# Designs tried in a protein design run: peptides against a protein of PDB entry 7BDX. Part 300

Target 1, 212 residues: chain A of PDB entry 7BDX
Amino acid sequence: EMGAAACTLLWGVSSSEEVVKAILGGDKALKFFSITGQTMESFVKSLDGDVQELDSDESQFVFALAGIVTNVAAIACGREFLVNSSRVLLDTILQLLGDLKPGQCTKLKVLMLMSLYNVSINLKGLKYISESPGFIPLLWWLLSDPDAEVCLHVLRLVQSVVLEPEVFSKSASEFRSSLPLQRILAMSKSRNPRLQTAAQELLEDLRTLEHN

## One batch from the design tools (peptide; made by RFdiffusion4, then SolubleMPNN)

Design b2_p27_7_s4 (from b2_p27_7, 12 letters changed)
Fold by OpenDDE base, seed 2:
Parts: C-alpha cells; sequence; structure tokens
Structure b2_p27_7_s4 (fold): chain B 212 residues (1-212), chain C 212 residues (1-212), chain A 27 residues (1-27)
C-alpha cells in the first residue's frame, strides 16, 4: 500500500518537466527504471492467464510506474535518457505488450503505449522501437484489442511510423503486406470520436504515401 | 525494493516547494500521510528491542518517508497541512521518538526531529507538539541520546519552545524543574561545533528568560 | 486501478509533447 501511494504521488508530480529533470539529474534514475521494468514484468507474469485487470495495490503500483515512464518520455531530456540509458525498459514494455492478451490489463496497455508514443517523438526512439523484433506483428496484435483506447494509442504509434520516411521505408513491404486495412476502416467509423479521427488521419497518411 | 526506490525519488523531488504544493494540491495527500504514519509505526514496532538501525529496504523506505515529511514541513503550506490535517502523523512521530531507545534508529530520529522542528516554525504547530502528553519528558529522554546529531535537533526544538513566550509560559514550571542543565552545559563544551553552538545559544536564551 | 483523472492528465502531458514535436517539424 505505501509503495503504491508513494509511486502514485511520484506519478502525479512527474508531469512537471522540472521534476523529470530532478529525477534524471540524480544518480538514482538508472536503478529506478531498471527496477521499474523488473516490477512490471513480474506483475504481468503473475497474472497466469487472467484476462481481467486486477484491482490491487500491485496493479496500482505498476500503473503508477507506467505513468512515470510516460511522463518522463514526454520531456525531451527524458526521451533522450530512456533511448540511451534505459533501452531494457523499452524492450520490457514491448515484450509485455506482446505477452498480454486482448482485453487483459487494458489500462496498463494504454499507459505503456503512451510511453512508446512519447519515445517515438524522438527519431532515435522511434528507430529503436520500430526496429525491435516483431514490432509490426505486435502493432497488429495490439490493434485487435476490443478496447477503443488501446486501439487509439496503437493507431497513434502506427502514425508515428508512417510519418517518418526513414523509419517507414525500412519496413514498408512488411507493413503493406500485413496492414489490417479493414480493421482501420472499421475504426474510422467508430462511435468513439478520438478513435474515429485517429483512424481517418492514418488512412489519409497512408493514401498520401501511396501517391508518392 | 521498488517502493523504496520510488519513495527515495519522491523524497528527492520533495525538496522543491512546487512539488510540495503539487502533493498537497491533490486529493491523495491525506491518504499518503496516513499510511506514512502507519508504516513508520509498523517499522519501529518490528525492531523488537534491537538497538541497531537495520540496513534494509524497509529502513530505507521509512527514511525516505520521514524525509518527505520533513521537506513538506519546511514549506509554509506544508506546515499548515500537517498541523491542520495530519495531526495523527505528528502524534505518531512523537510516540515513535518516545518508543526508540538511545542509539536506536539514530538516522530516523534525526529525520523525525527535523520534521518536528520544521512544524515548530509555525506557532500553531509548536503549540500542538508542545502540548502533547509527555512532551517535556520526551525532550529529556531524547537529549540523553549519545548521538550528537540527535541531541542537536533536540536542543533546536527546545530552543523553539523557549523562544516562544506563549508556549514556554504554559510549561515553564515543569521545564525548569526537570531541565537537564548539566547535560546542556556538557554539550556547550562539545567537540561538535554545531552541537556546541546550539547548546550555548540555548543557555543564553535560558539566562535571558530568568532575568525577565 | 488508476483513476480516470490520472490517465487523462498523463494523456495531456503526452499531447503537449506531441504538439511541441509537431511545431519543431514545421520549422
Amino acid sequence: as target 1 above (212 residues)
Amino acid sequence: as target 1 above (212 residues)
Amino acid sequence: SPSYFDIEETLKVSDKAAEEYRKKLKE
């Protein structure tokens, strides 16, 4: 309980750029993010195939950790730190996203996807995550999730790849051959306006790339 | 481990007034400080008479918690919050200081004393802690500690009482009758310059009060 | 589970980062 409470407060204050700088300016950041990855992995492994997200202190703790990573990645120096010094954490997030079933730990998936999106704002970060083994299959696996918020953040991440020619060109053949176009088209008609907009924008970006 | 790491980071960033304001501006502060007191109490109770401070994740966690409380109390809004909304935490700190033996958990005692001192900067806080049952005996119990840093912070807290006429007058008789004058005189000759200075200043303040 | 507010605040921070990036790309 106390750990979760402390982590939750740290999550809240990590929305500040100055707090992120303070976290990273210390000598404890590396250890913290290393243990973060380990803790998140341990939690996901402990689910033993349960498709429901547990309402526990442990789950709240992991949510706060994922939130902290996301907020750190929202800042330029935080992205640089993660991309350079905490690649294992990024690998862990990618792995955990692959290990979770559709509908399993939806809120955690959202936070992890948000962290990856924030990392993708940095070209170096986008290159790193997109070159990860099985990244394209992972995107489609995640896009099959019934949760609109998960799908929204997957589409945003896909858009980050599509909008960066240097990254997109490397995987363009695999991307085009496996693109779940019908799924994205269905999302463009979603009742969720955010999902609808994200799907429409992605479809427009894809059409633009086909004409160039 | 993860809890201690998160708490340590939170402790570090809580040195900022803006972070303290952010912690207190949320709806989670009350719960956090409630659990803080409970956690600190549980730790002290778990020592089962051990006079040594344990080098454990649990001890580090409690140190970080005490550090956070201290940093919160260093800020005017933090003092106001603790004095108004977290009195149970102050009671817990006073109790734990009484339950610890001389030489036991020295670092924790220092942090807890620092938090009480910071609270005492606010007249309302000073009134609250000084009116706590057994406060004067507690001061002398703590002043018997062999650790110079513990004694230093006790002397500073005693000075806070002595320098506030409204507070001092209420307990002046008990204070004068139980004052460990020889102990304070010995501290005024300490090789520790901070302790020496604090003891000398307190002796001067006491002499001034006797002439008024 | 995290509160809706906590996730939304995190989203706002992410959106701000995205906007800052988009501005830099247009320059």
Scores: peptide ipSAE 0.195, ipTM 0.845, DockQ to the pose 0.214
Fold by OpenDDE base, seed 4:
Structure b2_p27_7_s4 (fold): chain B 212 residues (1-212), chain C 212 residues (1-212), chain A 27 residues (1-27)
Amino acid sequence: as target 1 above (212 residues)
Amino acid sequence: as target 1 above (212 residues)
Amino acid sequence: SPSYFDIEETLKVSDKAAEEYRKKLKE
């Protein structure tokens, strides 16, 4: 309980750039983010065996951890830190997103996807995550989720790849051959305005690339 | 481990006034500080039975919690919050300071004393803690500690009482009758310059009160 | 589960970062 409470407070204050700088300016950041990855992994592995209550202290703790990573990645210095010094954490997030089933731990998936998107704002970060083994299949796996918010954040991450020619060129063949175009087209007609907009923007970006 | 790491980061960033405001601006602060008191109490109670390693994750966690309380109390809005909304935590800190033996958990005692001193900067806080049952005996109990840093922070808290006529008048008789004058005089000759200064200043303040 | 508010605040932070990124792409 106490750990979850502390982590939740840290999540809340990590929305500030100055707090992110303070977190990273100390010698404790590396250890914290290393343990974060391990904790998240342990939590996800526990889901296959025990019905964990979604509102357990453990789940709240893991959500807060994912939130902290997201907030850190929202800041330029935070992205730089994650991409340079916490690659194992990024690998863990990618792995966990693959380990979770469609509809499983939706809120956690959203937070982890948000973190990856924020990392993708940095070209170095985008290169790193996009070059991860199975990255393109992972995107489509995640896009099969029935949750609109999961799909929204997947589309945003896909857009980050599409908008960066250097990154897109490396996976363009696989991307084009496996693109769930019908799924994205369906999302462009979603009643969810955020999902609709993201799908429409991605379709526009893809059309622009086909004409070039 | 993860909880201790999160708490340690929160402690570090809580040195900022803006972070304290962010912590207290949320709906989570009350719960956090309530659980903090319980956690600290549980830790101290465990000391009577098991030799807890000073460097255990649990001890580090409790130190970080005490540090957070101290940092919150260092800020005006934080003092206001503690005095108005977290009195049980203040009571717990006072109790734990009484439960710990001289030389036991010195670092924790220092942090807790620092928090009480910071609270004492607020007149309402000073009134609250000084009116607590056994407050004067507690000060002398703590002043019997062989640790110079513990004694330093006790002297600072005593000074806060002495410098506030409204507070001092309520306990002046007990204070004068139980004052460990010889101990304070000895501290004024300490080789520790911080302790020496604090003892000397307190002696000067006491002399001023005797002449009035 | 995390409060809706916590996720929403995180989303706002991410959206701000996204806006900054979009501005950078237009430059």
Scores: peptide ipSAE 0.198, ipTM 0.846, DockQ to the pose 0.223
Fold by OpenDDE base, seed 5:
Structure b2_p27_7_s4 (fold): chain B 212 residues (1-212), chain C 212 residues (1-212), chain A 27 residues (1-27)
Amino acid sequence: as target 1 above (212 residues)
Amino acid sequence: as target 1 above (212 residues)
Amino acid sequence: SPSYFDIEETLKVSDKAAEEYRKKLKE
């Protein structure tokens, strides 16, 4: 309980750039993010057995961790730190997103996807994530999620790839061949306005790429 | 381990006034400080049995908690919060300081004393602490500690009482009758310059009060 | 579970970062 409470407070204050800089400026950041990955992995692996109550202190703790990573990744120095010094954490996030079933741990997925998106704002981060083994299949796996928020954040991440020619060119063949176009088209007609817009924009970006 | 890491980071960033305001501005602060007291109490009570390794994750966690309380108390709004909304925590700190033996948990004592001192900067806080049952005997108990840093921070807290006539007048008789004068005199000759100075200043303050 | 507020604040931070990124891409 105490750990969850402390981590929740840390999450809240990490919305500040100055706090992120303070976190990273200390000698504790590396250890923290290393253990973060381990903790998240342990939690997700524990879900296959017992129905962990969604509102457990453990779940709250993991959500706060994911939130902290997201907020750190929202800042330029935070992205640089994650890409340079905590790649294992990024690998873990990608792995966990792959291990979770559609509809499982929706809020955690959203936070993890947000963190990856934020990392993708950095070209080096985008390159690292997109070059991860199975990245493209993972995107489509995640896009099969029935949750609109999960799908929204997947589409945003896909867009980050599509909008960066240097990154997209490396995977364009695989991307085009496996693109769940019908699914994206269906999302462009979603009643969720954010999902609808994201899908429409992505479709426009893809059309532009076909004409160039 | 993860809890200790998170709490350590929170401690580090809580040195900022803006972070303290952010911590207090949320709806989580009350719960956090409530559990903080419980956690600290549980830790101290556990020490009577097993030699907890001083460097355990649990010890680190408790140190970080005490550090957070200290940093919160360093800020005006933090003091107001503690005095108005977390008196149980202050009571717990006073209790734990009484339960610990001389030389036991030195660093924790220092942090707890620092927090009490910071709270004492607020007149309402000083009144609350000084009116706690057994406060004066507690000060002398703590002053029997062989550690110079513990003694230093006790002397600083004593000075806070002595320098506030409204507070001192209420306990002046008990204070004067139980004052370990010889101990303070010995401290005024300490090789530790900070302890030496604090003891000298307190002796001067006491002399001034005898002449007024 | 995380409070709606906590997630919303995280979303705002992410959206701000995204907006800043989009501005840079248009430059």
Scores: peptide ipSAE 0.199, ipTM 0.846, DockQ to the pose 0.234
Fold by OpenDDE base, seed 1:
Order: structure tokens, then C-alpha cells, then sequence
Structure b2_p27_7_s4 (fold): chain B 212 residues (1-212), chain C 212 residues (1-212), chain A 27 residues (1-27)
């Protein structure tokens, strides 16, 4: 309980750029983010296939950890730190997103996807993530989720790849051959306006790339 | 391990006034400080009489908690919060300082005493602490500690009482009748210059009060 | 589970980062 409460407070204050700089300016950041990855992995591995996200202290702890990573990745120095010094954590997040089934641990998936999106703002981060083995299949696996919020954040990450020619050129062939176009078209008609807009924008971006 | 790491980071960033305001501005502060008191109490109760402060994750966790309280109490709004909304935590700190033996958990005692001293900067806080049952006997119990840092922080807390006429007048009779003058005189001759100075200043303040 | 508020605050931080990124792409 105490650990979850402390981590939740740390998550809340990590929304400040100055707090992120303070976290990273100390010698404790490396250890913290190393243990973070291990803790998140242990949690996901403890979940049975049919067990939904538990409303437990353990789940709250993991959510707070994912939130901290997301908030750190929202800041330039935080992105640089993660990409240079905590690549194992990024690998862990990608792994866990693959290990979770559609509809399983939706809130955690959203936070992890948000963290990866924030990292993708850094070109080095985007390159690292997009060059991860199985990245494109992982995106389509995640896009099969029934949850609109999960799908929204997957589409945002796909847009980050599509909008960067240097990155897109490396995966363009695989991307085009495996694109779940019917799924994205269905999302462009969603009753969720955020998902609808994101899907429509991605379709427009893809059309632009085919004409150039 | 993860809890201790998170709490340690929170401790580090809580040195900032803006972070303290952010912690207190949320709806989570009350729960956090409630659990903090319980966690510290559980730790102290788990210690055997002859067991010194363990270099463990649990001890690190409790130190970080005490450090957070200290840093919060260093800020005006933090003092107001503790005095108005977390009196049980203050009571717990006073209790734990009484439960610990001389020489036991020295680092924790120092942090707890520092937090109480910071609270004493607020007149309402000083009144609350000094009117706690057994406060004066507790001060003398703590002053029997062989550790110079413990004694230093006890003397600072005593000075806070002596320098506030409204507070001192309420306890002056008990204070004068129980004052361990020989112990304070011995401290004024300490090889530790900080302890020496604090003891000398207190003796001067006491002399001034006897002439006024 | 995390409160809706906690996730929304995180989303705001992420959206701000995205806006800053979009501005840099236009420059």
C-alpha cells in the first residue's frame, strides 16, 4: 500500500518539467527505471489469460510507474535519457504490449502506448522503437483491441512513423503489405470523435504518401 | 525494492517548494501521510530492543518517508497542512521518538526531530507539539542519547519552546524543575562544534529568561 | 486502478509534447 501511494504521488508531480529534471539529475534514475521495467514485467506475467485488470494496489503501482515513464518521456531531456540509458525499459514496454491480449489491461496499455508515442518525438527514439523486431506486427495486434482508447494511441504511434520519411522508408514495404486498411476505415467511422479524427488523419497521410 | 526506490525519488524532489505545493494540492496527500505514520510505526514496532538500525530496503523506505515529512514541514503551506490535517502523524512521530531507545535508529530519530522542528516554526504547530502529553519528559529522554546529532536536534527543539513566551509560560514550571542542566552543560563542552554552539546558545537563552 | 483524473492529466502532458513536436516540424 505505501509503495503504491508514494509512486502515485511521484506520478502526479512528474507532470512538471522541473520535477522530471530533478529525477534525472540525481544518480538514482538508472536504478529506478531498471526496477520499473522488472516490476511491470512481473505484474503482467502474474496475470492469467482471462483475468481482467485488477483494481488492486499492485495494479495501481504499475499504473503509476507507467505514468511516470510517460511524463518523463514528455520532456526532451527525459526522452534523451530513456533512449540513451534505459533502452531495456523501452524493450520491456514493447514486449509487454505484445504479451497482453486484446481487451486485457486496457489502462496499462494506454499508458505504455502514450510513453512510446512521447519517445517517438525524438528521432533517435522513433528509430529505436520502429526498428524493434516485430514492431509492425505488434502495431496491428494492438489495433485489433476492442477499446477505442487503445486504438487511438496505436494510430497516433503509426502516424509518427508515417510522418517521418527517413523512418517510413525502412519499413514502407512491410507496412503497405500488412496494413489493416479495413480496420482503419472502420475506425474513421467510429462514434468516438477522437478515434474518428485520428483514423481520418492517418488515411489522409497515407494517401499523400502514395501520390508522392 | 520498487517502493523504496520510488519513495527515495519522491524524497529527493520534495526539497522543492513547488513540488511540496503539488503534493499538497492533490487529493492524495491525506491518504499518503496517514499511511506514512502507520508504516513508520510498523517499522519501529518490528525492531527488537538490541537490534540496531538495519541497512535494509525497509529502513531506506522509512527514512525516505521521514525525509518527505521533513521537507514538507520546511514550507509554510506544508506546516499548515500537517498541523491542520495530519495531527495523527505528528502524534505518531512523538510516540516513535519515545519508543526508540538511546542510540537506537539514530538516523530516523534525527529526521523525525528535524520534521518536528520545522513544524515548530508555525506557532500553531509549536503549541500543538509542546502541549502533547509527556512532551517535556520526552525531550529529556531524547537528550540522554549518546549521539551528538540527536542531541543537537533536541536542543534546537527546546530552543523553539524557550524563545516563544506564549508557549514557554505554559510549561515553565515543569521545564525549570526537570531541566537536565548538567547534561546541557556537558554538551556546551562537546568536541562537536554544532552541538557545542547549540548548547551554549540555549544556556544563554535560559539565563536571559531568568533575569526577565 | 488509476483514476480517470490521473490518466487525463497524463494525457494533457502528452498532448502538450505533441503540440511542441508539431510546431518544430513546421519550422
Amino acid sequence: as target 1 above (212 residues)
Amino acid sequence: as target 1 above (212 residues)
Amino acid sequence: SPSYFDIEETLKVSDKAAEEYRKKLKE
Scores: peptide ipSAE 0.195, ipTM 0.844, DockQ to the pose 0.212

Design b2_p27_8_s1
Fold by OpenDDE base, seed 1:
Structure b2_p27_8_s1 (fold): chain B 212 residues (1-212), chain C 212 residues (1-212), chain A 27 residues (1-27)
Amino acid sequence: as target 1 above (212 residues)
Amino acid sequence: as target 1 above (212 residues)
Amino acid sequence: MPVAAPVDEEALAKAREALATLAALLA
């Protein structure tokens, strides 16, 4: 419980660039992010299909960890650190997103997807994520989630790939053939305005790339 | 292990005034410091005279907590918060300093003493600490520690009292009669230059106050 | 633009409560 509280407080202050720099400047940053990945992995493995109470201390602890990773990745030096020194953590996040079923641990999924999106702002990070084995099938899996927030953040991640010619050109044919375009089209008609806009923009971008 | 890591990171970033304000700005600050006191107390009670390995995750966690308190107290708004809203924590720290034997948990003692010193910068804090039952006997107890760092921080705390006429005037006779002056004199001859200087300055201040 | 992950006030409150509870258990 105390660990969860401390972690939650750290999550709260990690919104500051100064705090992110302080975290990364310490000798314990590597260890922290290593343990972070292991902790998140252990949590997901423990879910055994049971809707563990979203309100448990364990859940909050893992949310805080994912939040910290997201906020670190929101800062340029944080992205550089994650891409260069914590690739195992990125691999873990990708793995965990694949292990969680649609509708399972929505909040955690959103935080992990936000972290991946932030990492994707770095070209090196984008390349690393998009070249991960099974990345496109993972997108298909995640877009099957009934939660609009999950889908929104998946769409944003996909758009990060689509808007980078160097990355998209290499996988364009695979993206076109493997993305669930009908699902994205359905999302463009969603009552959720954020999801609607994101889906519409992505479809427009995909169409533009078909003509070029 | 992860809790200790998170707490350690929070300790590291708590050196920033912005971070301290962020910690205190939350409704959970009161709870955090309440739990902090309880956690430290539980740790000290668990020592059962055994030199628990200084390197345990539990020890590191408690050190981090004590460090956070110290850093919070280093900031004006943090001192105000501790003095006004966390007096129980101050009482706990005083109690724990009395419970630890000379030579036991030196690092923790130092951090706790540093926190008390920082609190003493606030006149209200100084009054609260110095008027605590058994405060002067506690100083005598702590000055019996074989560790120079412990003794140094005790001397600094004593000097905080001596340099404040409003506080010292009320307890001057008790201080003069109950302080181990011979021990302080011995410290003024220490090979440790920091301890030597602190002891010498305190002795000079005490002499000056005898003449006034 | 990067996205920030703000802590839910309720989560912060719960975390603080959890810390308080743990402190109480240790006490």
Scores: peptide ipSAE 0.057, ipTM 0.547, DockQ to the pose 0.062; fails the geometry check
Fold by OpenDDE base, seed 5:
Structure b2_p27_8_s1 (fold): chain B 212 residues (1-212), chain C 212 residues (1-212), chain A 27 residues (1-27)
Amino acid sequence: as target 1 above (212 residues)
Amino acid sequence: as target 1 above (212 residues)
Amino acid sequence: MPVAAPVDEEALAKAREALATLAALLA
């Protein structure tokens, strides 16, 4: 309970750039983010058994951890740190996103996807994520999620790849062949305006790239 | 482990005024600091039994809590909050400082003394602390500590009292009679330059007050 | 632009409460 509380408080203040710098400035940052990945993994593995109530202290603790990672990645120096020094955490996030079934742990998925998106703002981070084994199959898997927020943040991540020629050129053929384009097209007709817009923009960008 | 890590990180970032405001924001600050006092008390009580290694997660957690209190007290609004709304915590800190033997839990003592010193910057806080029952005997007890850092921070706290005429005038006679002046004099000859300077300054101030 | 993950104020309140409760239980 105290751990969850402290973590939640840390999450709350992690929106500040100064706080992010303070988190990263200490010798304990590496250990913290290492344990973060392990804790998230343990939580996800525990879901196969007893249905943990979404409102449990354990859930809140893990949400807070994911939120902290997201907010750290929202800052330039935070992204640099994660990409250079916490690749294991990135690998863990990618793994967990793949391990979770559609509709499972929606809130956690969103936070993890937000963190990856923020990391993708850094070209080094984008390259690392997109070159990860099984990245495109993972996108296909995640875009099958029934939750609009999950799909939205997946689309944003895909957009990060599409908008970067250095990255997209390498995988353009695989992206075109392995992205669920029909699913994305369906999303462009969604009643969710945010999802609709994101899907439409992505489709337009993909079409533009086909003609180039 | 994660709880201790999160609390430690929170401690690290609590040096920021923005973070302090965030911690104090909301109705839960009262509860947090109430629990902080209880947790510290429980930890100290547990020391009578199994010698907890100073490097245990429990110890680190309690140190982090004490650090958070110290950093909160370093900010004006934090001091105001502690003095107005968390007097129980102040009482707990004073109690714990009295309950610990010389040489016992040195690091925790230092942090607690630092917090009291910071609180003493607020005149209301200084009055509250100095008017606490057994305050002067407590100073005598703490100045008997073999650790230079403990003694240093006790001297700083005493200096806060001496430098405030509104407070010192009430207790001047008791201070002069009950402070271990010979011990302070010995400290003024210490090889520790910080302790030496603090003791010398305090002695000079006390002498000046005798002539006035 | 990066996205921020704001903590829910209710979650923050609950977390603060939880810390207070735990401290009370340990006392």
Scores: peptide ipSAE 0.058, ipTM 0.544, DockQ to the pose 0.064; fails the geometry check
Fold by OpenDDE base, seed 4:
Structure b2_p27_8_s1 (fold): chain B 212 residues (1-212), chain C 212 residues (1-212), chain A 27 residues (1-27)
Amino acid sequence: as target 1 above (212 residues)
Amino acid sequence: as target 1 above (212 residues)
Amino acid sequence: MPVAAPVDEEALAKAREALATLAALLA
């Protein structure tokens, strides 16, 4: 419980660039993010089926960890750190996103997706994520989620790939064939304005790239 | 282990005024610092005799907590919070300092003494600490510590009292009679330049007050 | 643009409470 509280407080202050720099500047950053990945993985593995206790201290602790990773990745130096020194954490996040069923641990998925999106702002991070084994199938899996926020952040991540020719060209054929275009099209008609806009923009970007 | 890591990171970033304000801004600040005192007390009580495991996760967690308190007290709003809302924590710190033997848990004692010193910057805090039962005997006890850092921070705390006439006048006779002046004099000849200077300054301040 | 992951005030409040509770339990 105390750990969850401390972690939540750390999450709260991690929105500051100065705090992110302070987190990374210490010798304990590597260990922290290593343990973070392990803790998140342990939590997901402990979930029995579709049952999650969102209000548990364990859940809050893991949410805070994911939030910290996201906020760290929101800063340039944080992205560089994650991409260079904590690739295992990125692998863990990708794995956990694949292990969670549609509708399962929505809040955690959103936070993890937000972290991946932030990492994808860095070209090196984008390359690492997009070249991860099973990345495209993972996108398909995640886009099957009934939660609009999950889908939104997946679309944003896909857009990061599509907007980078150096990355998209490598997997363009697979992306076009494997993306659930019909589902994305359905999202472009969503009542959720954010999801609608993201889906529409992605479809437009994909169309533009087909003509080239 | 993760809790200790998170708490350590929170400790590291708590040196920022913005972070301190963020910690205090929530309704949970009161509870956090209440639990902090209890955790520290529990740790000290768990110590069997003079044996401490400095490298344990529990020790690191308690160190981080003490560090957070110190850093919070380094900021004006943090001092006000501690003095107004967390006096029990201050009482706990004073008690723990009295319960620990000379040479026992040096790092923790230093952190706790640093926190008391920071609190003493606030006149209300100084008054509260100095008027605590057994304060003067506690100073004598702490000055018997073989560790130069412990003694240094005790001297600094004593100096805070001596330099405040409103506080010192109330206990001047007891201070003069109960302070181990010979030990402080010995410290003024220490090879440790920080301890030497602090002891010399305190002795000079005491002499100046005797002539008034 | 990067996205921030804000912690909600309730979660922060609970976290602070949890820390307070844990400290109490360790005591």
Scores: peptide ipSAE 0.061, ipTM 0.547, DockQ to the pose 0.063; fails the geometry check
Fold by OpenDDE base, seed 2:
Structure b2_p27_8_s1 (fold): chain B 212 residues (1-212), chain C 212 residues (1-212), chain A 27 residues (1-27)
Amino acid sequence: as target 1 above (212 residues)
Amino acid sequence: as target 1 above (212 residues)
Amino acid sequence: MPVAAPVDEEALAKAREALATLAALLA
């Protein structure tokens, strides 16, 4: 419980760029993020057996960890750190997103997706994520989620790819063929305005790129 | 392990005033510091039975907690919070300092003493600490410590008392009679220059006050 | 633009509570 509390507090203060710099400036940053990945993985693995109540201390702890990663990635130096020094964590996040079923652990999914989105702002990070094995199948899997927020953040991640010519050109054919375009089209008709807008924008971007 | 890591990171970033404000700005600050005291107490109690290796995760966690308290107390709003809302924690720290033997848990003692010193910068805090039952006996006990750093920080705390006329005048006779003046004099001859200087300065201050 | 992950005040409250409880358990 104390760990969860401390972690939550750390999450709260991590919204500050100065705090992110302080976190990364310490000699414990690498170890922290290494353990973070392991902890998140352990949590997800535990879901197969026991219905951990979503409101458990364990869940809150994991939420906080995911939140910290997200906030770190929101800062330029944080992205650089994650991309250069914590690739294992990124791999873990990708794996966990693949291991979770549609509708399962929605809040955690959102946070993890937010972190990946932030990482994708860095070209090197975007390249790393997009070149990860199973990335496109993962997108398909995640876009099947019934939760609008999950889908929204997936769409944002996809948009990061399509808006970067260097990355998209290399995989354009694969993306176009493997993206669930019909599902994205369905999302453009969603009653959720944020989801609707994101889907519409992505479709427009994809169309623009087809004509080039 | 993750808890210790998170707490250590929180400790590291707590050196920032902005972070301290963020920690305190939450509705859980009271509970956090309440739990902090309890955790520290539990750790000290555990020392009677099992030699917890000083490098254990548990010890690191407690060090981090003490560090956080110290850093919070280094900031004006933090001192106000501790003095007004977390007196139980202060009592706990005083108690723990009394429960530890000379030479025992030196690093923790130093951190706790640093926190008390910082609290003593606030007049209300100084009054609270100095008026605590057994305060003067505690000073005597702590000044018997063989560790120069422990003694140094005790001397600093004593100096906080003697330099505040409102506090010292009320207890001047008791302080003068109960302070281990001979021990302080011995410290003024220490090979440790910081300890030597602190002891000398305190002795000078005490002499000046005797003539007034 | 990067997205921030704000801590839910309720989550913060629970975390602080959890921390308090854990500290109590460790005490």
Scores: peptide ipSAE 0.059, ipTM 0.542, DockQ to the pose 0.063; fails the geometry check

